# Designs tried in a protein design run: peptides against a protein of PDB entry 5YCA. Part 126

Target 1, 132 residues: chain A of PDB entry 5YCA
Amino acid sequence: RSLPAERNPLYKDDTLDHTPLIPKCRAQVIEFPDGPATFVRLKCTNPESKVPHFLMRMAKDSSISATSMFRSAFPKATQEEEDLEMRWIRDNLNPIEDKRVAGLWVPPADALALAKDYSMTPFINALLEASS

## One batch from the design tools (peptide; made by RFdiffusion4, then SolubleMPNN)

Design b2_p27_4_s2 (from b2_p27_4, 14 letters changed)
Fold by OpenDDE base, seed 4:
Structure b2_p27_4_s2 (fold): chain B 132 residues (1-132), chain A 27 residues (1-27)
Amino acid sequence: as target 1 above (132 residues)
Amino acid sequence: EEEERRRREEERRREEAKRNLELLESD
């Protein structure tokens, strides 16, 4: 597959220690028609453009929004490029279906696989280890 | 010596992570 050419400079080094990032995560409860659910999020700001994106995790099963990862990693990606990547994820990983939330969500192991591809490993590790 | 090298590398990675904390925000 082909990933977008330009990546968020926040993710220039995939080998950073993730532990300092853990306390930057925050949990929040969101009400849905079938009851409340807790999410954990990490605000990641592009150091050049100053545009923030939130990486998102469902607290209960640790599913992570692949869509949020992609949009944070590739700020100049087209919708077509995003669609192609999401199709690749559907074909090659194990996304979950949840009608309550937007985007494509994947289990922790798949999220870490994507993190390697997107150079986001420290950030995804922190998001997964954060308390909820 | 190899173990000491690994410890130094780990410390480097920790310091780099700390420097990048200002680029992250919590609500």
Scores: peptide ipSAE 0.124, ipTM 0.642, DockQ to the pose 0.014
Fold by OpenDDE base, seed 2:
Structure b2_p27_4_s2 (fold): chain B 132 residues (1-132), chain A 27 residues (1-27)
Amino acid sequence: as target 1 above (132 residues)
Amino acid sequence: EEEERRRREEERRREEAKRNLELLESD
């Protein structure tokens, strides 16, 4: 697969210590028709565009939004590039279908694999370790 | 020489981590 050429400068270094990011995460209860569910989110701001993105984790099973990861990592990606990557994820990883939420969600192991590809490892580690 | 290089790399990582933290906003 081909990833977009330009990446969010927030993710220049994939080797940073993730532990300082843990307290930046926030738990949030969201109401759904079938009841409340807790999510953990981490607000990441692109230093150039100043556009924020929230990386999202479902508290119960630690599923992470791959769509949110992609959009945060590649600020100038086209819809076609996103669609291509999401298809790749469907074909090569183990996405989870959840009709309550938008985007494509993946298990923790898959999220870490994507994090390596997107240079987001510290942020995903923090998101996974944060309390809910 | 190698020790100096390591020190400079550690400093770079510290500064980058600091910048990243500043870009993360709490609600």
Scores: peptide ipSAE 0.109, ipTM 0.626, DockQ to the pose 0.014
Fold by OpenDDE base, seed 5:
Structure b2_p27_4_s2 (fold): chain B 132 residues (1-132), chain A 27 residues (1-27)
Amino acid sequence: as target 1 above (132 residues)
Amino acid sequence: EEEERRRREEERRREEAKRNLELLESD
């Protein structure tokens, strides 16, 4: 597959220590019609555009929003490029279906595989290790 | 020497991560 050419400069170095990022994560309880659910979020700001995006984890099963990862990593991606990547994820990984939330969600192992492709490994490790 | 080099590289990566904290949600 082919990924968008321009990547968020926040992710220029995939070898950073993830430990300092852990305290930047925030747990939040969100009320749904069928009951409360806890999410962990990490606010990531593009250092050039100053536009923030939130990486998202479901606390219970540690599933991570692949959509949030893609949108943060590739700020100039077209909708067509996003659709192509999401189709690739559906065909090659193990996405989780949840009608309560938007986007495509994947288990931790798949999230780390995507993180390697998107150069986001420290951020996803921090998101996974943060307390809820 | 190999162990010392590894420790220095780990320290560098840790400090670089700390310098970019303003790009993340505040504590």
Scores: peptide ipSAE 0.122, ipTM 0.639, DockQ to the pose 0.014
Fold by OpenDDE base, seed 3:
Structure b2_p27_4_s2 (fold): chain B 132 residues (1-132), chain A 27 residues (1-27)
Amino acid sequence: as target 1 above (132 residues)
Amino acid sequence: EEEERRRREEERRREEAKRNLELLESD
C-alpha cells in the first residue's frame, strides 16, 4: 500500500522510550444510550502546524481508533488517501464494529502494527499502558 | 561495563522522550 508522503514531525523517532508519555494520558467517561463507557485519550500536537489530535482507546477492551492515528500521523493527507488506508485496514487487519463511536477501531495488536507503519509506536504503547 | 552501557542507553532514550512532552497534553 501507499501511505502519504509527509508525516507529522512529532513522530520523527519510533524508538523513544514510551514510559514518560504514560502520565500524559487521561481517562474520560462518556455516556451512551446503553450506558457509560471509559476511554483513554492522549492529546498530540503537531509541532509544525500546532494542530492537536487526540489518540483514543476504549478502556475495557483496549481498542484503538485507527482513524485518529492516521489523521495525527498524516496531517496533509487527502480524504481519498484516508479512505484507501481504511479500506486496507478492513482487508488486512481486524477492525471492530461499534455503532456508538465514529471511525475505524482496531484491537491492540493491530494498533501496534499500524503504529510501526506510522512511526508512532511509543505513543500507542503509552496509550495502551495508561490507567483508566 | 556492559551494565553501565545499557543504563546509559536507557537514560538517553528516556530523556529524548521527555523532550517531546511539551507537545503532549493531558485533559
Scores: peptide ipSAE 0.123, ipTM 0.635, DockQ to the pose 0.014

Design b2_p27_4_s3 (from b2_p27_4, 11 letters changed)
Fold by OpenDDE base, seed 3:
Structure b2_p27_4_s3 (fold): chain B 132 residues (1-132), chain A 27 residues (1-27)
Amino acid sequence: as target 1 above (132 residues)
Amino acid sequence: MEEERERKEEEERRREAERNFERLTSD
């Protein structure tokens, strides 16, 4: 597959220690029609554009929003490039269907695979280890 | 004074998170 050429400079080094990012994560309870659910989020700010994105994890099953990962990693990607990547994820990984949430959500192992491709490993490790 | 400042900062972080979360949720 082909990923967008320009990546968020926040993710310039995939080998950094993730532990300093853990305390930056925050848990949030969201009310849904069928009851409350807890999410864990990590604010990621592009150092050039200063535009923030939040990486998202469902606390209960640790599923991660692949859509949020892609949009944070590739701020100048076209909608077509996003659609192509989401189709690749659907065809090659194990996306989770949840009627309460939009976007493409994947289990922890798949999220880490994507993190390697997007150079986001420290951030996804921190998001997965954070308390809820 | 410090407690009020911390409360305000937490509220702002929550608002930002909620706005982003709404983008990732259905209706």
Scores: peptide ipSAE 0.032, ipTM 0.543, DockQ to the pose 0.029
Fold by OpenDDE base, seed 5:
Structure b2_p27_4_s3 (fold): chain B 132 residues (1-132), chain A 27 residues (1-27)
Amino acid sequence: as target 1 above (132 residues)
Amino acid sequence: MEEERERKEEEERRREAERNFERLTSD
């Protein structure tokens, strides 16, 4: 597969210490028709454009929104590029099916694999380690 | 009629999912 050419400069260094990002995460409870669910969010702001994106984790099973990762990592990606990547994820990883939320949600191991591809490992580590 | 109902229901579910995602990811 081919990923978008331009990546968010926030993720220029995939080897940075993730621990300072942990306290920046926030938990929130969202009400759904079948009951409440807790999510953990990490606000990631592009240092050049100043556009923020939230990385998302389901607290219960630690699923991470691959869609949120992609949109944060590739701010200039086209919808076609996103669709292609999401298809790749469906075909090559193990996304969960959750009709309550949009996008593809993947297990922690898959999220970390994507994090390497998108150069955002510290952010995903922090998101996974944050309290809920 | 049944197929149409099912398609409409699936579409509504998709819209709800999208709204939830935006709510979760918005400031």
Scores: peptide ipSAE 0.034, ipTM 0.584, DockQ to the pose 0.919
Fold by OpenDDE base, seed 4:
Structure b2_p27_4_s3 (fold): chain B 132 residues (1-132), chain A 27 residues (1-27)
Amino acid sequence: as target 1 above (132 residues)
Amino acid sequence: MEEERERKEEEERRREAERNFERLTSD
């Protein structure tokens, strides 16, 4: 597959210790028609453009939004590039379907696989270890 | 006064998170 050429400079070093990022995560309860659900979020700001994106985890099953990961990692990606990557994820990983939320959501193991590809390992580790 | 400022900052962070969440949900 072809990932976008330019990556968010926030993710220049995939080997950083993730533990300092854990307390930066925040949990939020969202009310849905079928009941409440908790999400854990981590604010990721591009140090050059200062544009923030929030990485997202469903607290209950630890599913991670692959869409949020991609958009954070590749701020200059085209819609076509995003569509191609989401198709790859659908074909090669194990995304879940949840009608309450948009985008592709993947289990923790798949999220870490994507994190390696996107150079986001410390951030995804922190998001997964944060309390909810 | 300090507590009020901290509260406002937390509310702002919450609003930012909610806006981002809305972009990724069907709500």
Scores: peptide ipSAE 0.031, ipTM 0.539, DockQ to the pose 0.029
Fold by OpenDDE base, seed 2:
Structure b2_p27_4_s3 (fold): chain B 132 residues (1-132), chain A 27 residues (1-27)
Amino acid sequence: as target 1 above (132 residues)
Amino acid sequence: MEEERERKEEEERRREAERNFERLTSD
């Protein structure tokens, strides 16, 4: 598959230690019609554009929003490029459907695979290790 | 003073997260 040409400069180095990012994660309880659910979020700000994105994890099963990852990694991506990547994820990974939330969510192993592709490994590791 | 700052920062983080979350839940 082809990923967008320009990547968020925040992710220029995929080999950084993720440990310092763990305490930057925050848990948040969201109320849904069927009851509350806890999410873990990590704020990721593009150092150039100053546009923030939150990487999201469902606390219960550690599912990660692939959509949030893509949008954070590729700030200038077109909707067509996003759609193409989401289709690839559906066809090649194991996305989870949750009727309560939009976007495409994937299990931890898939999230780490995407993280490697997007150069986001430290951030996803931190998000997965953070307490909820 | 410091407690007030922390409270405001937490509120801002919450609001920002909620806005971001809404994008992930309203599509």
Scores: peptide ipSAE 0.030, ipTM 0.545, DockQ to the pose 0.030

Design b2_p27_4_s4 (from b2_p27_4, 10 letters changed)
Fold by OpenDDE base, seed 2:
Structure b2_p27_4_s4 (fold): chain B 132 residues (1-132), chain A 27 residues (1-27)
Amino acid sequence: as target 1 above (132 residues)
Amino acid sequence: MEEERRREEEERRKKEAEENFELLTSD
């Protein structure tokens, strides 16, 4: 598959130690019609544009928002490029359907696979390892 | 001074919550 040409400079080095990012994660309780659910979030700010994105994990099953990952990794991506990647994920990985939340969510193993593709492994490792 | 800092922090928290809400609830 073809990913967008320009990547967020925050993710220039995929080999960095993730442990310093763990305490930067925050748990957040979100209210849904069927009750509260806890999410873990990590604020990722593009050092060039200063635009932040929040990487999101469902605390209960550790599902990660692939949509948030893509949008953070590729700040200049078109909607068409996003749609193509989400289709690829749907066809090649194991996305989870949750009626309560928007975007495409994937299990931890798939999130790590995407993280490698997007050069954001330290951030996803931290997000997965953080307490809720 | 303290009231302004408190207000700014509350606004920041609200903005972050709204951003997360948009991700979770809006396509």
Scores: peptide ipSAE 0.098, ipTM 0.630, DockQ to the pose 0.032
Fold by OpenDDE base, seed 4:
Structure b2_p27_4_s4 (fold): chain B 132 residues (1-132), chain A 27 residues (1-27)
Amino acid sequence: as target 1 above (132 residues)
Amino acid sequence: MEEERRREEEERRKKEAEENFELLTSD
């Protein structure tokens, strides 16, 4: 597959220690028609544009939004590039389907695989280790 | 002044919550 050429400079070093990012995560309870669910979020700000994106984890099963990862990693990606990547994820990984939430969500192992591809491993590790 | 800072913090938290909601619910 082909990923977008320009990546968020926040993710220039995939080898950084993730532990300082853990306390930056925040839990949030969201109400759905069938009841509340808790999510963990990590605010990731592009150091050049100063535009933030939130990486998202479902607290219960640790599923992570692949869509949020992609949009954070590739802020200049086209819709076609996003669609192509989401199709690749659907065909090659193990995404879950939850009618309550938008985007494509993947289990922790798949999220870490994507994190390696997007050079954002420290951020996903922190998001997974954060308490809820 | 403290009340102004509190208001600013509340607005920031509200904005973050709204952004999260939009991410989770927007198709």
Scores: peptide ipSAE 0.084, ipTM 0.620, DockQ to the pose 0.030
Fold by OpenDDE base, seed 1:
Structure b2_p27_4_s4 (fold): chain B 132 residues (1-132), chain A 27 residues (1-27)
Amino acid sequence: as target 1 above (132 residues)
Amino acid sequence: MEEERRREEEERRKKEAEENFELLTSD
Protein backbone atom coordinates (compact mmCIF):
# COMPACT_ATOMS: atom_id res chain seq x y z
CA ARG B 1 0.00 0.00 0.00
CA SER B 2 0.93 3.65 -0.37
CA LEU B 3 0.82 5.93 2.67
CA PRO B 4 0.66 9.74 2.45
CA ALA B 5 3.98 11.37 1.61
CA GLU B 6 4.10 13.87 4.48
CA ARG B 7 4.12 12.66 8.08
CA ASN B 8 3.71 14.58 11.33
CA PRO B 9 7.24 15.58 12.43
CA LEU B 10 6.30 14.53 15.98
CA TYR B 11 6.90 10.96 14.78
CA LYS B 12 10.36 11.45 13.26
CA ASP B 13 11.99 8.89 15.61
CA ASP B 14 10.24 5.57 16.21
CA THR B 15 12.94 4.31 18.60
CA LEU B 16 12.45 6.72 21.52
CA ASP B 17 11.70 5.51 25.04
CA HIS B 18 7.94 5.55 25.54
CA THR B 19 7.92 5.64 29.36
CA PRO B 20 7.94 9.46 29.67
CA LEU B 21 4.70 9.55 27.67
CA ILE B 22 2.78 7.25 30.05
CA PRO B 23 1.96 9.93 32.66
CA LYS B 24 0.75 12.24 29.88
CA CYS B 25 -2.16 9.92 29.15
CA ARG B 26 -5.57 10.69 30.67
CA ALA B 27 -8.63 8.58 31.40
CA GLN B 28 -12.03 9.77 30.21
CA VAL B 29 -15.46 8.34 31.01
CA ILE B 30 -17.96 8.65 28.17
CA GLU B 31 -21.68 8.01 28.56
CA PHE B 32 -23.32 5.82 25.93
CA PRO B 33 -26.93 4.66 25.62
CA ASP B 34 -25.97 1.28 27.10
CA GLY B 35 -23.88 2.80 29.91
CA PRO B 36 -20.53 4.43 30.63
CA ALA B 37 -17.23 3.39 29.06
CA THR B 38 -13.71 4.51 29.94
CA PHE B 39 -11.21 5.62 27.33
CA VAL B 40 -7.54 6.50 27.65
CA ARG B 41 -6.30 9.37 25.52
CA LEU B 42 -2.91 10.83 24.64
CA LYS B 43 -2.60 14.36 23.30
CA CYS B 44 -0.19 14.50 20.37
CA THR B 45 0.70 17.98 19.13
CA ASN B 46 2.33 18.58 15.76
CA PRO B 47 5.44 20.63 16.64
CA GLU B 48 5.22 22.66 13.42
CA SER B 49 1.50 23.39 13.07
CA LYS B 50 0.74 23.21 16.82
CA VAL B 51 -2.44 21.30 15.96
CA PRO B 52 -3.27 18.59 18.51
CA HIS B 53 -4.75 15.17 17.88
CA PHE B 54 -5.79 12.68 20.54
CA LEU B 55 -4.87 9.02 20.30
CA MET B 56 -7.63 6.88 21.81
CA ARG B 57 -7.76 3.51 23.61
CA MET B 58 -10.81 1.73 24.99
CA ALA B 59 -9.82 0.87 28.55
CA LYS B 60 -11.83 -2.35 28.77
CA ASP B 61 -10.30 -4.30 25.86
CA SER B 62 -7.36 -2.02 24.94
CA SER B 63 -8.68 -1.46 21.41
CA ILE B 64 -7.09 1.56 19.74
CA SER B 65 -8.58 3.91 17.16
CA ALA B 66 -6.69 3.40 13.91
CA THR B 67 -8.50 6.45 12.56
CA SER B 68 -7.03 8.65 15.29
CA MET B 69 -3.57 7.25 14.56
CA PHE B 70 -3.82 7.94 10.84
CA ARG B 71 -5.14 11.47 11.25
CA SER B 72 -2.38 12.29 13.73
CA ALA B 73 0.37 10.75 11.61
CA PHE B 74 -0.74 12.24 8.29
CA PRO B 75 -2.16 15.74 8.85
CA LYS B 76 -2.17 16.56 5.12
CA ALA B 77 -3.77 13.32 3.96
CA THR B 78 -6.77 13.47 1.66
CA GLN B 79 -10.05 11.77 2.46
CA GLU B 80 -9.31 9.35 -0.38
CA GLU B 81 -5.98 8.39 1.21
CA GLU B 82 -7.67 7.82 4.57
CA ASP B 83 -10.39 5.70 2.96
CA LEU B 84 -7.79 3.59 1.17
CA GLU B 85 -5.85 2.98 4.38
CA MET B 86 -9.00 2.09 6.35
CA ARG B 87 -9.93 -0.41 3.63
CA TRP B 88 -6.43 -1.87 3.81
CA ILE B 89 -6.82 -2.28 7.59
CA ARG B 90 -10.16 -4.05 7.13
CA ASP B 91 -8.64 -6.39 4.57
CA ASN B 92 -5.32 -7.13 6.28
CA LEU B 93 -5.78 -6.66 10.05
CA ASN B 94 -8.43 -7.55 12.63
CA PRO B 95 -10.60 -4.47 13.21
CA ILE B 96 -13.20 -4.54 15.96
CA GLU B 97 -16.80 -3.62 15.26
CA ASP B 98 -18.27 -1.43 17.99
CA LYS B 99 -21.55 0.29 17.16
CA ARG B 100 -21.09 2.85 19.92
CA VAL B 101 -18.01 4.55 18.46
CA ALA B 102 -17.00 6.07 15.16
CA GLY B 103 -13.80 5.28 13.27
CA LEU B 104 -11.96 2.00 12.82
CA TRP B 105 -10.68 0.32 15.99
CA VAL B 106 -8.05 -2.42 16.19
CA PRO B 107 -6.65 -4.71 18.91
CA PRO B 108 -3.28 -3.90 20.56
CA ALA B 109 -1.20 -6.14 18.29
CA ASP B 110 -2.64 -4.52 15.17
CA ALA B 111 -2.21 -1.07 16.68
CA LEU B 112 1.49 -1.79 17.20
CA ALA B 113 1.79 -3.00 13.61
CA LEU B 114 0.24 0.26 12.40
CA ALA B 115 2.44 2.21 14.81
CA LYS B 116 5.50 0.75 13.13
CA ASP B 117 4.17 1.75 9.71
CA TYR B 118 3.33 5.27 10.93
CA SER B 119 6.48 5.66 13.08
CA MET B 120 4.33 6.03 16.24
CA THR B 121 5.61 3.08 18.31
CA PRO B 122 6.55 5.04 21.48
CA PHE B 123 3.17 6.76 21.57
CA ILE B 124 1.14 3.59 21.12
CA ASN B 125 3.23 1.74 23.71
CA ALA B 126 2.59 4.55 26.20
CA LEU B 127 -1.12 4.59 25.40
CA LEU B 128 -1.34 0.83 25.96
CA GLU B 129 0.55 0.90 29.27
CA ALA B 130 -1.26 3.88 30.79
CA SER B 131 -3.64 3.30 33.71
CA SER B 132 -7.38 3.81 33.41
CA MET A 1 -6.29 29.90 43.65
CA GLU A 2 -6.89 26.18 44.08
CA GLU A 3 -10.54 26.51 43.07
CA GLU A 4 -9.57 28.50 39.99
CA ARG A 5 -7.01 25.87 38.97
CA ARG A 6 -9.63 23.16 39.42
CA ARG A 7 -12.09 25.05 37.24
CA GLU A 8 -9.48 25.56 34.53
CA GLU A 9 -8.62 21.86 34.58
CA GLU A 10 -12.29 20.89 34.32
CA GLU A 11 -12.76 23.25 31.39
CA ARG A 12 -9.71 21.80 29.64
CA ARG A 13 -11.05 18.27 30.14
CA LYS A 14 -14.41 19.28 28.68
CA LYS A 15 -12.70 20.77 25.63
CA GLU A 16 -10.65 17.61 25.13
CA ALA A 17 -13.83 15.54 25.34
CA GLU A 18 -15.39 17.65 22.61
CA GLU A 19 -12.33 17.25 20.39
CA ASN A 20 -12.59 13.46 20.65
CA PHE A 21 -16.35 13.45 20.07
CA GLU A 22 -16.12 12.52 16.38
CA LEU A 23 -14.33 9.26 17.24
CA LEU A 24 -16.60 8.35 20.16
CA THR A 25 -20.00 9.02 18.60
CA SER A 26 -21.44 6.88 15.85
CA ASP A 27 -23.74 8.37 13.17
Scores: peptide ipSAE 0.136, ipTM 0.659, DockQ to the pose 0.030
Fold by OpenDDE base, seed 5:
Structure b2_p27_4_s4 (fold): chain B 132 residues (1-132), chain A 27 residues (1-27)
Amino acid sequence: as target 1 above (132 residues)
Amino acid sequence: MEEERRREEEERRKKEAEENFELLTSD
């Protein structure tokens, strides 16, 4: 598959220690029609543009928003590029269907696979290890 | 001071929730 050419410089080094990122994560309870659900979020700010994106995990099953990962990693991506990547994820990984939330969500193993592709491994590891 | 700090934290959390709105809203 083809990924966008420009990547968020925040993710220039995929080998960084993730442990300092763990305490930066925050848990948040969101109310849905069928009841509350807890999410864990990690604020990721592009050091050049200063635009933040939040990586998100569902606390209960540790599903990660692939959409949030993509948008954080590729801030200049077109909608077409995003659509192509989301289709690739649907075809090659194991996305989870949850009608309560938008975007494409994937299990932890798939999130880590995407993290390698996007150079986001430390951030996804931290998000997965954070308390909820 | 405590009340002000609490209010600021609540406002911050509210803003952060709004920033994630598109990903937490059903299709």
Scores: peptide ipSAE 0.097, ipTM 0.626, DockQ to the pose 0.046

Design b2_p27_5_s1 (from b2_p27_5, 16 letters changed)
Fold by OpenDDE base, seed 3:
Structure b2_p27_5_s1 (fold): chain B 132 residues (1-132), chain A 27 residues (1-27)
Amino acid sequence: as target 1 above (132 residues)
Amino acid sequence: SAEEEAEDEAFRAEMARLAAEAAARHA
């Protein structure tokens, strides 16, 4: 697969300690037609563009939005590049397409695999460790 | 805090967008 050429400079160092990011995560209840669901979110701001993206985890099963990871990691990605990566994820990681919230949701192990590919490991570790 | 409340609202708005997108896909 071909990932976008330019990556969010926020993720320049994949080896940083994730601990300081844990208290930056927040649990939030979202209301849906079929009932409430709790998500853990982490606001990630591109230091150059100042554009924020939320990384997000479902509290119930710890699934993480791979789509949100991709969009945060690759701020200049085209829709075609996103579609290509989402197809790869679908074919290789067996993601869940939740009926309530769009995007491809993957379990923690797969999220960490993607995090390595996107250089987001500290952020995903923090998101997974944060309380819900 | 005001900042936290603003982020809560921003996240709620994002989730609403994603919910709408999901609804459209499953329609």
Scores: peptide ipSAE 0.729, ipTM 0.942, DockQ to the pose 0.936
Fold by OpenDDE base, seed 2:
Structure b2_p27_5_s1 (fold): chain B 132 residues (1-132), chain A 27 residues (1-27)
Amino acid sequence: as target 1 above (132 residues)
Amino acid sequence: SAEEEAEDEAFRAEMARLAAEAAARHA
C-alpha cells in the first residue's frame, strides 16, 4: 500500500522510549445516549503546525482508533488517501466499527502494527500502558 | 489545571463530532 508522503514531524523517531509519555495520558468519561464510557487519550501536537490531535483508547477493551492515528500521522493526507488506508485496514486487520463513535477501532496488536507503519510506536505503547 | 480543563473540553468536542458521524451512519 501507499501511505501519504509527508508525515507529522512529531513522529520522526520511532525508537524513543515510551515511558515518559505514559503520565501524559489521561482517562476521561464520555457521555453517550446509551450510557457513559471511559476513554484514555493522549494529546499529540504537531511541532511545526502546532495543530493537536488526540490518540484514543477505549478503556473497556483497549481498542484504539486507527483513524485518529492516521489523521495525526499524516497532516496533509487527502480524503482519498485516508479512504484507501481505511480500506486496507478493513482488508488486512481486525477493525471494529463502533455504533457510538465513528472511525475504525483496532485491538492492541493491530494498533502496534499500524504504529510501526506510521512511526508512532512510543505513543501507542504509552497509550496502551496508561491506567484508566 | 486550566490546561487540563481545556484539553477535557477539546476531547469532549472531538468525541461529540465522532458520535454525530456515527449516528448519521446508523440512522
Scores: peptide ipSAE 0.729, ipTM 0.942, DockQ to the pose 0.910
Fold by OpenDDE base, seed 5:
Structure b2_p27_5_s1 (fold): chain B 132 residues (1-132), chain A 27 residues (1-27)
Amino acid sequence: as target 1 above (132 residues)
Amino acid sequence: SAEEEAEDEAFRAEMARLAAEAAARHA
């Protein structure tokens, strides 16, 4: 598949130690009509544009938002490029479309596969290891 | 801290946006 040409410079080195990122993660309870749910979030700021994106994990089943990963990794992606990648994820991974929260949510193994493709491995490892 | 509270609020706002999108999908 084809990914956008320009990637967030935050993710220039996929081999960095993830452990310093763990304490930067935060657990947060979000209220929904059907009740509260806990998410673990990691604020990722593009060092050039200074625009932040939250990577996010559901505490209950450790699913991670692939959509948020993509948007953080490829800040100049077109809507068409995003749509194509989301279709690829649907066809090749095991995403869930949650009734409460938009985006494609993937299990940890799939999240790490995407992280490799997007050069985000340290960030996803930290997000997965953080407590909820 | 004030910074942490600001990030909490920012995340809450993002989740509200995503919740609204989900609600629209299922309406």
Scores: peptide ipSAE 0.728, ipTM 0.942, DockQ to the pose 0.910
Fold by OpenDDE base, seed 1:
Structure b2_p27_5_s1 (fold): chain B 132 residues (1-132), chain A 27 residues (1-27)
Amino acid sequence: as target 1 above (132 residues)
Amino acid sequence: SAEEEAEDEAFRAEMARLAAEAAARHA
């Protein structure tokens, strides 16, 4: 597959220590029609554009939004590029389409695989280790 | 803090958008 050409400069170094990012994660309860659910979120701001995106993990099963990862990693991606990547994820990983929240949600191992591809490993490690 | 509250609100707004999209998908 081919990923978008321009990547968020926040993710220029995939080898950074993730531990300083852990305290930046926050647990937050979100109310849904079927009841509340807790998410762990990490606000990631593009240092160039200053546009933030939230990386997010479901506290209950540690599923991470691959869609949010993609949107954070590739700020200028077209809808077609996103659709192509989401199809790749469906075909190659184990995504879940949650009934409550849109996007493709993937288990931790798949999230880390994507993180490697998107150069987001420290951020996903932090998100996974943060308390809920 | 005010900053944390602003982030909480921003996240709720994002989740609301995603929830609306999910609802539309399953309708």
Scores: peptide ipSAE 0.728, ipTM 0.942, DockQ to the pose 0.944

Design b2_p27_5_s2 (from b2_p27_5, 15 letters changed)
Fold by OpenDDE base, seed 3:
Order: sequence, then structure tokens, then C-alpha cells
Structure b2_p27_5_s2 (fold): chain B 132 residues (1-132), chain A 27 residues (1-27)
Amino acid sequence: as target 1 above (132 residues)
Amino acid sequence: SAEEEAEEAEFRELMRRMAAEAAARRA
């Protein structure tokens, strides 16, 4: 598959130590019509544009938003490029389309696979290790 | 802190939009 050409410079080095990112994660309760749910979030700011994106994990089953990962990794991607990647995820991984929140949510193993592709491994490791 | 409260509000707004998109998908 083809990923967008321009990647967020925040993710220039996939081999960095993730442990300093763990205390930057925060648990937050969000209210939905069917009840509250806890998410773990990590605010990731593009060091050049200063535009932030949240990475996020469901506390209950550790699912991570692949859509949010993609948008953070490829801030200049078109909607068509995003759609193509989401189709690839559907065809090759094990995503869930949650009834409460949009995007594709993937289990930890799939999230780490995507993280490798997007050069986001330290950030996803931190997000997975953080407490809820 | 004020910064943390601002980030909480930002995340809440993001989740609101994502919830709205999910609702629209089901309509």
C-alpha cells in the first residue's frame, strides 16, 4: 500500500525510548448516551506546525484509534488517502468500528503493527503502558 | 492546572465530534 508522502516530523525516530512519554498520558472519563467510558489520551504536537493531535486508547479493552494515529502521522493527507488506508486496515488487521465513537479501533497488537508503519512505536508503547 | 483543564476540554470536544460522526453513520 501507499502511505502519504509527508509524515509528521514528531515521528522521525521510531527507536526512541518510550518511557518519558508515559507520565504525559492522561485518563479521562467521557460521557456517552449509553454511559461513561474511560479513555487514555496522549497529546502529540507537531514540532514544526505546532498543531496537536490526540492519540487515544479505550481503557476497557485497550483498543487504540487507528484513525487518530493516521491523522497524527500524516497531517497533510487527503480524505482519499485516509479512506484507502482505512480500507487496508479493514482488510489486513482486526479493527472494530465502535458504536459510540467514529474511526477504526484496533487491538494492541494491530496498533503496534501500524505504529511501526507510521514510525510511532514509542508513542503507542507509552499509550499502552499508561494506567487508566 | 489551567493547561490540563484546557486539554481536558479539547479532548472532550474531539470526542463529541467523533460521537456525532458515529451517530450520523447509524442514521
Scores: peptide ipSAE 0.746, ipTM 0.946, DockQ to the pose 0.929
Fold by OpenDDE base, seed 4:
Structure b2_p27_5_s2 (fold): chain B 132 residues (1-132), chain A 27 residues (1-27)
Amino acid sequence: as target 1 above (132 residues)
Amino acid sequence: SAEEEAEEAEFRELMRRMAAEAAARRA
């Protein structure tokens, strides 16, 4: 598959120690029609454009939003590029389309596989290790 | 803190939009 040409410079080094990012994660309860759900979030700001994106994990099953990962990693991606990647995820990983929230949500192992592809490993490790 | 409350509000708004998109898919 082909990923977008430009990547968020925040993710220039996939080998960084993730532990300093753990305390930057926050647990937050969101109210839905069928009841509350807790998410763990990490605000990631592009150092050049200053545009922020939230990475997010469902506390209950540790699913990570792959869609949010992609949008953070590739801020200039076209909708077509996103659609192609989401189709690849559907075909090659184990995503869930949650009825409450949009996007593709993937289990931790899949999230880490994507993180490697997107050069986001420290951020996803931190998100997975943070308390809820 | 004010900054934390602001980020909490930002995330709530994001989740609201994501929830709306999911609801539209079911409609």
Scores: peptide ipSAE 0.746, ipTM 0.947, DockQ to the pose 0.920
Fold by OpenDDE base, seed 5:
Structure b2_p27_5_s2 (fold): chain B 132 residues (1-132), chain A 27 residues (1-27)
Amino acid sequence: as target 1 above (132 residues)
Amino acid sequence: SAEEEAEEAEFRELMRRMAAEAAARRA
């Protein structure tokens, strides 16, 4: 697969210590027609463009939004590039299309695999370790 | 804090949009 050429400069170093990011995560209850659900979120702001993206984890099963990861990592990606990556995820990982919320949601191991590819490992580790 | 409340509202709005998109898929 071909990932977009330009990556969010926030993710320039995949080897940074993730622990300072843990307290920046927040648990938040969201109301849905079938009841409330808790998410853990991490607001990530592109230091150049100042455009924010939320990374997010379902508290219950620790599924993480791969779509949100991709959009944060590759802010200038085309829709075609996103579609190609989402197809790759469907073919190679274990995504879930949740009935309540859009995007592809992946289990922790898959999220970390993507994080490596997107240079987001510290952020995903923090998101996974944060309390809910 | 005001900043946290703003972020909560921002995230809630994002989730609302994502929920609407999910609902549209089922239509």
Scores: peptide ipSAE 0.745, ipTM 0.947, DockQ to the pose 0.925
Fold by OpenDDE base, seed 1:
Structure b2_p27_5_s2 (fold): chain B 132 residues (1-132), chain A 27 residues (1-27)
Amino acid sequence: as target 1 above (132 residues)
Amino acid sequence: SAEEEAEEAEFRELMRRMAAEAAARRA
């Protein structure tokens, strides 16, 4: 597959220790028509553009938004590039489409696979290890 | 803190938009 050419400089080093990021994660309850659900979020700010993106995990089953990962990693991606990657995820990983929230949500192992591809492993490790 | 409250509100708004998109998918 072909990923977008420009990547968020926040993710320039995939080998960094993730532990300092764990305390930066926050659990937050969101209200939905069918009841509340807890998410763990991590605000990631592009150091050049100063544009923030939230990475997010469902507390209950640890599913992570692959769509949010992609948008954070590739902030200049076109819709076509995003669609292409989402199709790849559908074909190669085990995403779910949650009824309550949009995007493709993937289990922890798939999230870490994507994180490696997007060079954001420390951030996903932190998100997965954070308390809910 | 004020900063945390702002981020909480920001995330809530994001989730609202994602919820709206999900609802549109089912419509």
Scores: peptide ipSAE 0.745, ipTM 0.947, DockQ to the pose 0.944

